# Ledger of designs, part 160: peptides against a protein of PDB entry 4JHK

Target 1, 212 residues: chain A of PDB entry 4JHK
Amino acid sequence: EDYKIQSFDLETQKLLKTALKDPGSVDLEKVSSVIVDQSLKDQVFSREAGRICYTIVQAEAKQTNGSVFRRNLLNRLQQEFKAREETRKRSTQEWVCLVSFICNIFDYLKVNNMPMVALVHPVYDCLFRLAQSDALKNEEEVDCLVLQLHRIGDQLEKMNVQLMDELFNLLRDGFLLQEDLSSMGRLLLLEILEFRAGGWKLSDTAQKYYYS

## One batch from the design tools (peptide; made by RFdiffusion4, then SolubleMPNN)

Design b2_p26_5_s3 (from b2_p26_5, 9 letters changed)
Fold by OpenDDE base, seed 5:
Structure b2_p26_5_s3 (fold): chain B 212 residues (1-212), chain A 26 residues (1-26)
Amino acid sequence: as target 1 above (212 residues)
Amino acid sequence: NLLETEKEFIEENYDEKLKEELLSKL
């Protein structure tokens, strides 16, 4: 399998490749740290990172029935999650990357081909934060929110429809009542409102845009 | 709340949730 890890130096690429094939032979704490660090810089990579993480988890489970990588990954995610408000204050870009990464982990790190229940509330907490008025006025945060809802909204709703209803109440209120939205932000909110109303179904063109 | 949500990232709590999830699917 080919993974999009070209953004790393050659040494790190080797580390990641080894982790994917023989996780027991590498420092999985270091691997998890590298993946999280890069995911906080690059939203595009954060999606690939989800796939990489899933593969490493599966490889370690098969090799040793271990969960060292998962433990290190989740520990790091918890640290970043706890510091999310400070991260947002420091860098909107890092904040949306963090949200994207957590959402992508939710999307890819399945148990018995089902989303992990343990990640549901953390994901919703991130999305609810993006749905606050101070975040909705920032197009970058709206982009992130809408993108994640396109990718995992249907899954999240299946896990907790009440939280999804509450989230979309905020989005509707933002769309209707908030005056300092960007033009694009307003359009994106409308789109996602309609997207859910339509049963989370995309056109072929939209499918390619959000899932490619 | 946020505190409870943060606890879900901890391995010990995470494993418990995984166990519950797996058991629910048996």
Scores: peptide ipSAE 0.033, ipTM 0.641, DockQ to the pose 0.110; fails the geometry check
Fold by OpenDDE base, seed 2:
Structure b2_p26_5_s3 (fold): chain B 212 residues (1-212), chain A 26 residues (1-26)
Amino acid sequence: as target 1 above (212 residues)
Amino acid sequence: NLLETEKEFIEENYDEKLKEELLSKL
């Protein structure tokens, strides 16, 4: 709640502030690029990035009825998504940041108060990738997977329950059958299995962990 | 294609409070 975005230099901070206040006065392509670039480096920021993006979209729509920012954002997102396997091979950290960013965009960038339909499959594709055996053995990837499911699992399920069932079949199999899970990874999988079974409702402890 | 499928993107709920919150974090 008291998180401050200190990853940007003063000029970039100013750019973002201006984009939020007066989007028509800045290069929104540059703004989108900066946000995506930073989101790929900082998972904590990638969470905030969704809110920032949403706000800029709103500000631009209100000010000029434009969609330059959104267009550039989604274009870049599409590019990063297409290259996700290469990203994963290059850097697990960048990969989980990418997933986090896509999920946060899904969470915050609404169309008529609903998640963007176009993002449903990309999000699931990312989560399914994290649910593969080679990813489940990596605690960082498991953490990412579980974190996203805690945050947007209920929304995703509403968009496509079949895919969610398939995803959780993989997670259950991983939990029960995969031998090279870390202790924490196994605990996280159990937690998320129980979380969905409980109707996507967080305990007070879990709420604090994921949203404080 | 994300751009083509979401061409009808409409933002109806401007949240001024969220903007102020984000500004405070920058």
Scores: peptide ipSAE 0.271, ipTM 0.739, DockQ to the pose 0.034; fails the geometry check
Fold by OpenDDE base, seed 1:
Structure b2_p26_5_s3 (fold): chain B 212 residues (1-212), chain A 26 residues (1-26)
Amino acid sequence: as target 1 above (212 residues)
Amino acid sequence: NLLETEKEFIEENYDEKLKEELLSKL
């Protein structure tokens, strides 16, 4: 996926560039806020946001051995996560953006090349919410759920296989028993069930769809 | 609390290629 990050205004672009090159010279709280705000509005950006966040974290660590950016980022994520039900009620789009962003942060923000343990349960909580019957009937939520599982399912399973089993029990039941799924939703659920059963390995076609 | 449960360790290997890629998109 190629997000047009240049769609930001020039000032914001400059801010982000400077954060990447010289994080000590900018307000990293502001930078984190900008990234989170945009990620909540644009699901495509949320993927890029993970990479941006990772790079800023690396840059700050290298420059000052600091963690101001990560601290502010995670604090904001915590706030958004706590308000997730309200967000879902207000806007399905914002909700799936939030889930996508949290999952992308999980995917890209590594500690010694390992996922942050603190994010495991929040990610699962989001995915379990998407796996509820009221969410499975919404194609946008199903798409989000399946997309995240394609991207980080294998990593999540390694962190907690029991939760993954429970999650997929819900997905199986949804696929088999829930009557008000869309045709696409049903297909997506079937695909993800098969995907895990196949060891989290994608075909070329699936690779194109989920990672292009 | 997300921060309190994580150690303040960051990867030592800085991904310069990723940085350049991101910068090119800005």
Scores: peptide ipSAE 0.260, ipTM 0.744, DockQ to the pose 0.032
Fold by OpenDDE base, seed 3:
Structure b2_p26_5_s3 (fold): chain B 212 residues (1-212), chain A 26 residues (1-26)
Amino acid sequence: as target 1 above (212 residues)
Amino acid sequence: NLLETEKEFIEENYDEKLKEELLSKL
């Protein structure tokens, strides 16, 4: 699908475009802050943010051999991660946006073409939190959980199969034993259980749904 | 800390097509 980012004013759009084209000419701390702030408000953008961050990192490395953007991004990400319980309490929407953003960073920022090892446990911690009974009763959190597992579940499993097994034990128990799941929540849990059991293989329809 | 553990990571490939795609979305 053709998605356009329209949430930014012209000045901010220009800033982001310049960061992509000529990162050495802009305040990359400001750029990172703008991206994180918007990702916490817009889940669709949070998905695109991963690609944007990857591209800025590469552009800065190529142009100036610098890493200012990456440092600021990861510092802010760490701060938000540490405060995740407070964020969840304040706003479910911001919480799921945070999880989505962290997962997208995991998906797109690589170390020698491999996922960032440092992000593995933080990602799992977020997913495990979404798999708790108090979160599974919230359809918005279930949707987030299932969406991330569709997008990065296979990669995460390759990083740590034991944690993935433990996570899916919780999901199975939730599906079978928890009484206050929404109808959609229950369907989503069943789908993701079957998805992993099938080797993380997407149908054409599912591909369009999750990767539009 | 994420900041310190991954301070030197680099992706080997730079995707110009991705950059153009992102620019078109902004």
Scores: peptide ipSAE 0.227, ipTM 0.707, DockQ to the pose 0.033; fails the geometry check

Design b2_p26_5_s4 (from b2_p26_5, 9 letters changed)
Fold by OpenDDE base, seed 2:
Structure b2_p26_5_s4 (fold): chain B 212 residues (1-212), chain A 26 residues (1-26)
Amino acid sequence: as target 1 above (212 residues)
Amino acid sequence: NLLETEKEFIEENLDEELKKEVLEKL
């Protein structure tokens, strides 16, 4: 299985590859830190990071029945989550990367094909923050919100439909009532409203209209 | 183990009102 890690230097690439195959032979705390750091800078990598993390977790469990990597990963994630408002103030880009990373960890880091329950509310908290009026006026935040809902919305709804209803009430109100949305932001909100209404599915025609 | 790791995450990142509900589902 190939992983997209070309953005790292060669030494780090070797470290990651070794962690994927022989996690007991590397510093898994360092590995987790590297993955988190890069995920906070690159939304594209954050998607791959989820897959990488899952693989390392499985490899360590199989090799040593350990969970050092997962523990370090989640500890770092906790720290970043707690500081999310400061991150948002400092950099919208870093904030949306953080949200993307948390959502991707939720999506990929499963046990027995089940998401970690502990991540459900933190994910919703991030999405609710993106759904506030001060965030909806920023197209980059709307892009992030809509992208995550496309990726994991159906899974999140299964975990807590009440929170999803509340979230989409905010999105509906934003679409209908908020005046300082960008044209694209408004269009994306409409699309995601329709996406959920259609059972978290979108026709190929609609997909091309909104995203091509 | 996974359960303890998740518990730690819950304790640090969820408000008190939600902690009990989430912990019951672990």
Scores: peptide ipSAE 0.026, ipTM 0.543, DockQ to the pose 0.518
Fold by OpenDDE base, seed 1:
Structure b2_p26_5_s4 (fold): chain B 212 residues (1-212), chain A 26 residues (1-26)
Amino acid sequence: as target 1 above (212 residues)
Amino acid sequence: NLLETEKEFIEENLDEELKKEVLEKL
């Protein structure tokens, strides 16, 4: 399998490739740190990171029945999650990368093909933060919010429909009542409201209207 | 509840040695 790791230097690329094939031969703590660091800088990689992490977890499980990588990854994730408000204040870009990364880990790092229960509330906490008025006025945060809901909204709802209802109440209020939304932001909120109402599906007509 | 969310995440996913340190900061 091919993975998008071109943003790393050649030495790090080799490290990651080795981790994917022979995780027992590398420092998995270092590997996890490198992946998290890059995910906080590059939202495109953040998406790929979920797939990479899943592959390494599976490879280690098969090779040694170990979980060193997953443990280190989640430890680092907890640290970043804990500091999420500080991150948001420092850099909106890093904040949305963090949210994207957490959501991607939720999406890819399954146990017996099921999401990790421990990630459900952290993911919702991030999405609720993006749904606050001060975040909805920032198009970059709205983009992130809507993107994540497109990717994992249906899964999240299955895990906790009550929280999803509460979240979408905020989004509806934002769409209807908040005055300082950008034109695109308001359009995206309307789209995601319709997306959920349609069973987490978007028609070709709607796709053209909102994104063309 | 933010605090509750963090506790749940820590209890299920963190190293035992790290749990105490993180929980004390919550």
Scores: peptide ipSAE 0.024, ipTM 0.531, DockQ to the pose 0.071; fails the geometry check
Fold by OpenDDE base, seed 4:
Structure b2_p26_5_s4 (fold): chain B 212 residues (1-212), chain A 26 residues (1-26)
Amino acid sequence: as target 1 above (212 residues)
Amino acid sequence: NLLETEKEFIEENLDEELKKEVLEKL
């Protein structure tokens, strides 16, 4: 299987490739840190990072029945999540990358083919933050919010429908009542409202209307 | 192990109200 890691230098690429095949031969704490650091800079990579992380976890489990990588990864995520407000203040780009990465980890890093329970509320907390009025006026944050809901909204709802209802109440209020939304932001909010209402699916007609 | 790591994450980052709900599902 091919992984998109060309953004790293050759030494780091080798490190990652080794981790994917022989995780016991590398410093898995360093590997986890490298992956998180890059995910905070590149939102596109954050999607690939989820897949990479899953593969490393599976490889370590198979090789040594260990979970060193997963532990280090979650520890780093914990640190970044705790500092999320400071990250947002410092850089909107890093903030949305962080949210994207956490959501992608939720999506890919499953235990017994189920989402990690520990990530459910942190993911919701991030999405709720994106749903606040000061965030909804920023198109970059709205893009992130809507993208994640498209990717994992159905899974999140299955974990906690009450929180999803509360989240979408905020989105509805933002769409209806907030005046300083961008045109695209408002359109995206409407689309995601309809997306959920349609069972986390869009008709071909609706998809063409919003994304053509 | 995963369980201990998850518990630590929950205890440090979630509100008290939410901790109970998540821990009950572990």
Scores: peptide ipSAE 0.027, ipTM 0.524, DockQ to the pose 0.465
Fold by OpenDDE base, seed 5:
Structure b2_p26_5_s4 (fold): chain B 212 residues (1-212), chain A 26 residues (1-26)
Amino acid sequence: as target 1 above (212 residues)
Amino acid sequence: NLLETEKEFIEENLDEELKKEVLEKL
């Protein structure tokens, strides 16, 4: 398989490629750190990172029946998650990258063909944070929120409908009551509200309206 | 250690009812 890792230098690319094929031959802690670090500054890569992580996990399981990479990854995720408020204060960009990465890991890192239950609450916590008034006024955070809900909202709802209802109550309140939303932010909130209402599907007409 | 970190992460973010199931999958 071909993975989009062109953003790394050649040495790191080699490291990642080796991890994908022969995870036992590399320092998987280092690999996980590199992936997380890059994901925290590149939201586009964060999606690819999910796929990469899944592949490494599968490769290690196949090779040694081990889970060293997953443990290291989760360790780093825990650290970043715990520090998420500080990250948000420091850099909105890093914060939305963190959220994106966690959501992408949730999306790709399946265990026995099921989402990792351990990530459900952390993901919701991140999305709830994005749904607060101070975040909804920032278009970058709204973009992230809506993007993740488009990607994994249906899966998350299946894991916990009550939390999803609560989340969307906040989004409805934001859309209806918050006055300092950007024009695009308001539009995106409306779109995602309609998206869920439509069973996590968007009609062709609606898609053209919101994304033309 | 990493195992304890995983457990702590799970315990911190999951309900007790789901804890055992997740731990068994790790």
Scores: peptide ipSAE 0.022, ipTM 0.565, DockQ to the pose 0.186

Design b2_p26_6_s1 (from b2_p26_6, 14 letters changed)
Fold by OpenDDE base, seed 3:
Structure b2_p26_6_s1 (fold): chain B 212 residues (1-212), chain A 26 residues (1-26)
Amino acid sequence: as target 1 above (212 residues)
Amino acid sequence: SEEEEIEEFNEKLEEEEERAKKLAEA
């Protein structure tokens, strides 16, 4: 499998490649830090980082029966999650990258072949923040919200349908009542409302758009 | 604060893994 690590310098690429193949020979705390840092800066990487993380977790488990990488990753993720409001104030781009990364970790980092229950509330908290009126007026935040719901909405709903209902109540209210939505934002909200109503099923064209 | 109310991710994960183990043994 190809991993999208071309955005890193050559030394860091070497570090990541080694972590993927021989995790016991590298500083896994450093690896986790590098992945999180880049995920906050690079939108393309943030949506792919989950697969890389899962591969490293599996490689470490197989090689040493260890979980050092996962532990460090989740610690750093928790720190960034706790500081999410500060991040949002500093940079909308970093904020949406953070949300994308957390959602991607939820999508790929399975526990006993199941979604990680530990991340359910953190993911919903991020999505609820994006669904607030002050965020819905920002097209970049709406784009992030809708993209994540397309990718992991069905999985999240299976974990907690009540929270999903509450979230979509906010989205419905935003679509119907909020006056300062952009044209694109309004279209995206309508599309995601219909997407869930249709059972989270995409057309072939839509699937290519959201997962390419 | 909201920050202090956030449960530790690793702690929550460990609890999840422990529950899974118990279910597998039952």
Scores: peptide ipSAE 0.444, ipTM 0.817, DockQ to the pose 0.296
Fold by OpenDDE base, seed 1:
Structure b2_p26_6_s1 (fold): chain B 212 residues (1-212), chain A 26 residues (1-26)
Amino acid sequence: as target 1 above (212 residues)
Amino acid sequence: SEEEEIEEFNEKLEEEEERAKKLAEA
């Protein structure tokens, strides 16, 4: 399988490949740190990092019945989550990468084939932050928000429909009332409102926009 | 403490896994 690790140097690629096959032979704390660091810098990688993490978790569970990687990953993730406001102030790009990464971990890192309940509130907190007026005026943040809702909105709603209703109330208000939205931002909000109303089903056009 | 907060994700996950295990055994 191609895990899209070409952005790393060759030594780090080797480390990651070894972690995927023989996690007991590498420093899994270092591996988790490398993955998180790269996910904060590379939006493409942040969107795929969840799959890599899931594979390492499964490999370690199979090999030693251990969870060292997952423990270290979640510790680092929590640190970054706590610092999210500072990250947002420093770099919008790093902020949207962080949100993308957290959402991908939620999407891929299943517990008994179910979403991790522990990440439900953290994910919603990130999405609610993106739904605030100061974030909705930034097209990059709106793009991130809408993209994540396309990917995991149906799963999140199943976990907590009340929070989803509250979130979409903010999005509706932003769409209708906020004057400083970009044209694209307004279109994206309209699209996601219709997407949920349609039962979280992608149109062919939306699929091409977000996943082509 | 900051350390206690760092353990929160893992603690919640462990609780979730324990609940799932109990449900699978019933």
Scores: peptide ipSAE 0.438, ipTM 0.813, DockQ to the pose 0.537; fails the geometry check
Fold by OpenDDE base, seed 2:
Structure b2_p26_6_s1 (fold): chain B 212 residues (1-212), chain A 26 residues (1-26)
Amino acid sequence: as target 1 above (212 residues)
Amino acid sequence: SEEEEIEEFNEKLEEEEERAKKLAEA
């Protein structure tokens, strides 16, 4: 399988590739740190980070029945989540990368083929933050919100439909009532409202756009 | 175990949610 790790230097790429195949031969704490650090800086990587993490988790479990990588990863993720408001104030880009990363971990890091229950509320907390008026006026945050809902909205709803209803009430109100939305932001909100109303089903065109 | 890690993570997250709620209400 090809992993999108081109943003790393060659030495780090080698480290990651080794972790994917032979996790017992590398410092998995270092690997987890590198993945999280890059996920906070690179939106392209943050989308693939969950898949990479899941593969490493599986490889370590198979090789040693260990969970060193997952432990370190989730500890770091929790730290970043706790500091999310500070991150948002410092850098919108890092904030949306953080949200993307958390959502991606939720999407890929399955336990017994089920989403991690521990991540449900953190994901919703991030999405609710993006759905606040001060965030909806920022096109970058709206783009992130809509993108994540396209990717994991159906899974999140299955975990907690009440929170999803509440979230979409905010999005509806933002779309209808908030005056300082960008034109693109308003269009994105409309699209995601219709997407859920349609049962989270993508057209062939939309599938290519979001998952190519 | 994997279950233990999930439990620890859940506990930590719940504590953080409670703290956040208290801060928002103050």
Scores: peptide ipSAE 0.048, ipTM 0.659, DockQ to the pose 0.044
Fold by OpenDDE base, seed 4:
Structure b2_p26_6_s1 (fold): chain B 212 residues (1-212), chain A 26 residues (1-26)
Amino acid sequence: as target 1 above (212 residues)
Amino acid sequence: SEEEEIEEFNEKLEEEEERAKKLAEA
């Protein structure tokens, strides 16, 4: 499989490639840190990062029945999650990258072919933060929110429909009542409201936009 | 604080895996 790791230097690329094939031969803590660091800088990479992480987890499990990589990954993710408000204040870009990353980990890093229950509340917490009035006025945050809901909304709802209802109540209120939404932000909120109402089914146009 | 109330991700995951194992063995 091809992994999009060209943004890393050659040494790091080699490290990642080795981790994917022979995780026992590399420092998996370092690997996890590198992946998280890059995911906080590049939102596009965060999706690829999910795939990479899944592959490494599987490779380690098969090789040694170990979970060193996953443990380190989740520890780092937890640290970033706990510091999310500080991250948001410092950099909107890093904040949305963090949200994208945690959502992608949720999407790809399955446990026994099921979504990781441990990440359900953290993911919702991130999405709820994006659904607050101070975030909804920022198009970058709205874009992130809607993108993640398109990708994992159906899975999240299956895990906790009550939280999803509460989240969408905020989104509906934002759409209807908030005055300082951008035109695009308002359109995105409307689209995601309709998307859920339609059973999380993508139109052809939406498919191209969110998964191109 | 909110941070203090957050259970560790690994702890939750381990509990999840244990539950899954028990269910598979039943």
Scores: peptide ipSAE 0.434, ipTM 0.815, DockQ to the pose 0.326

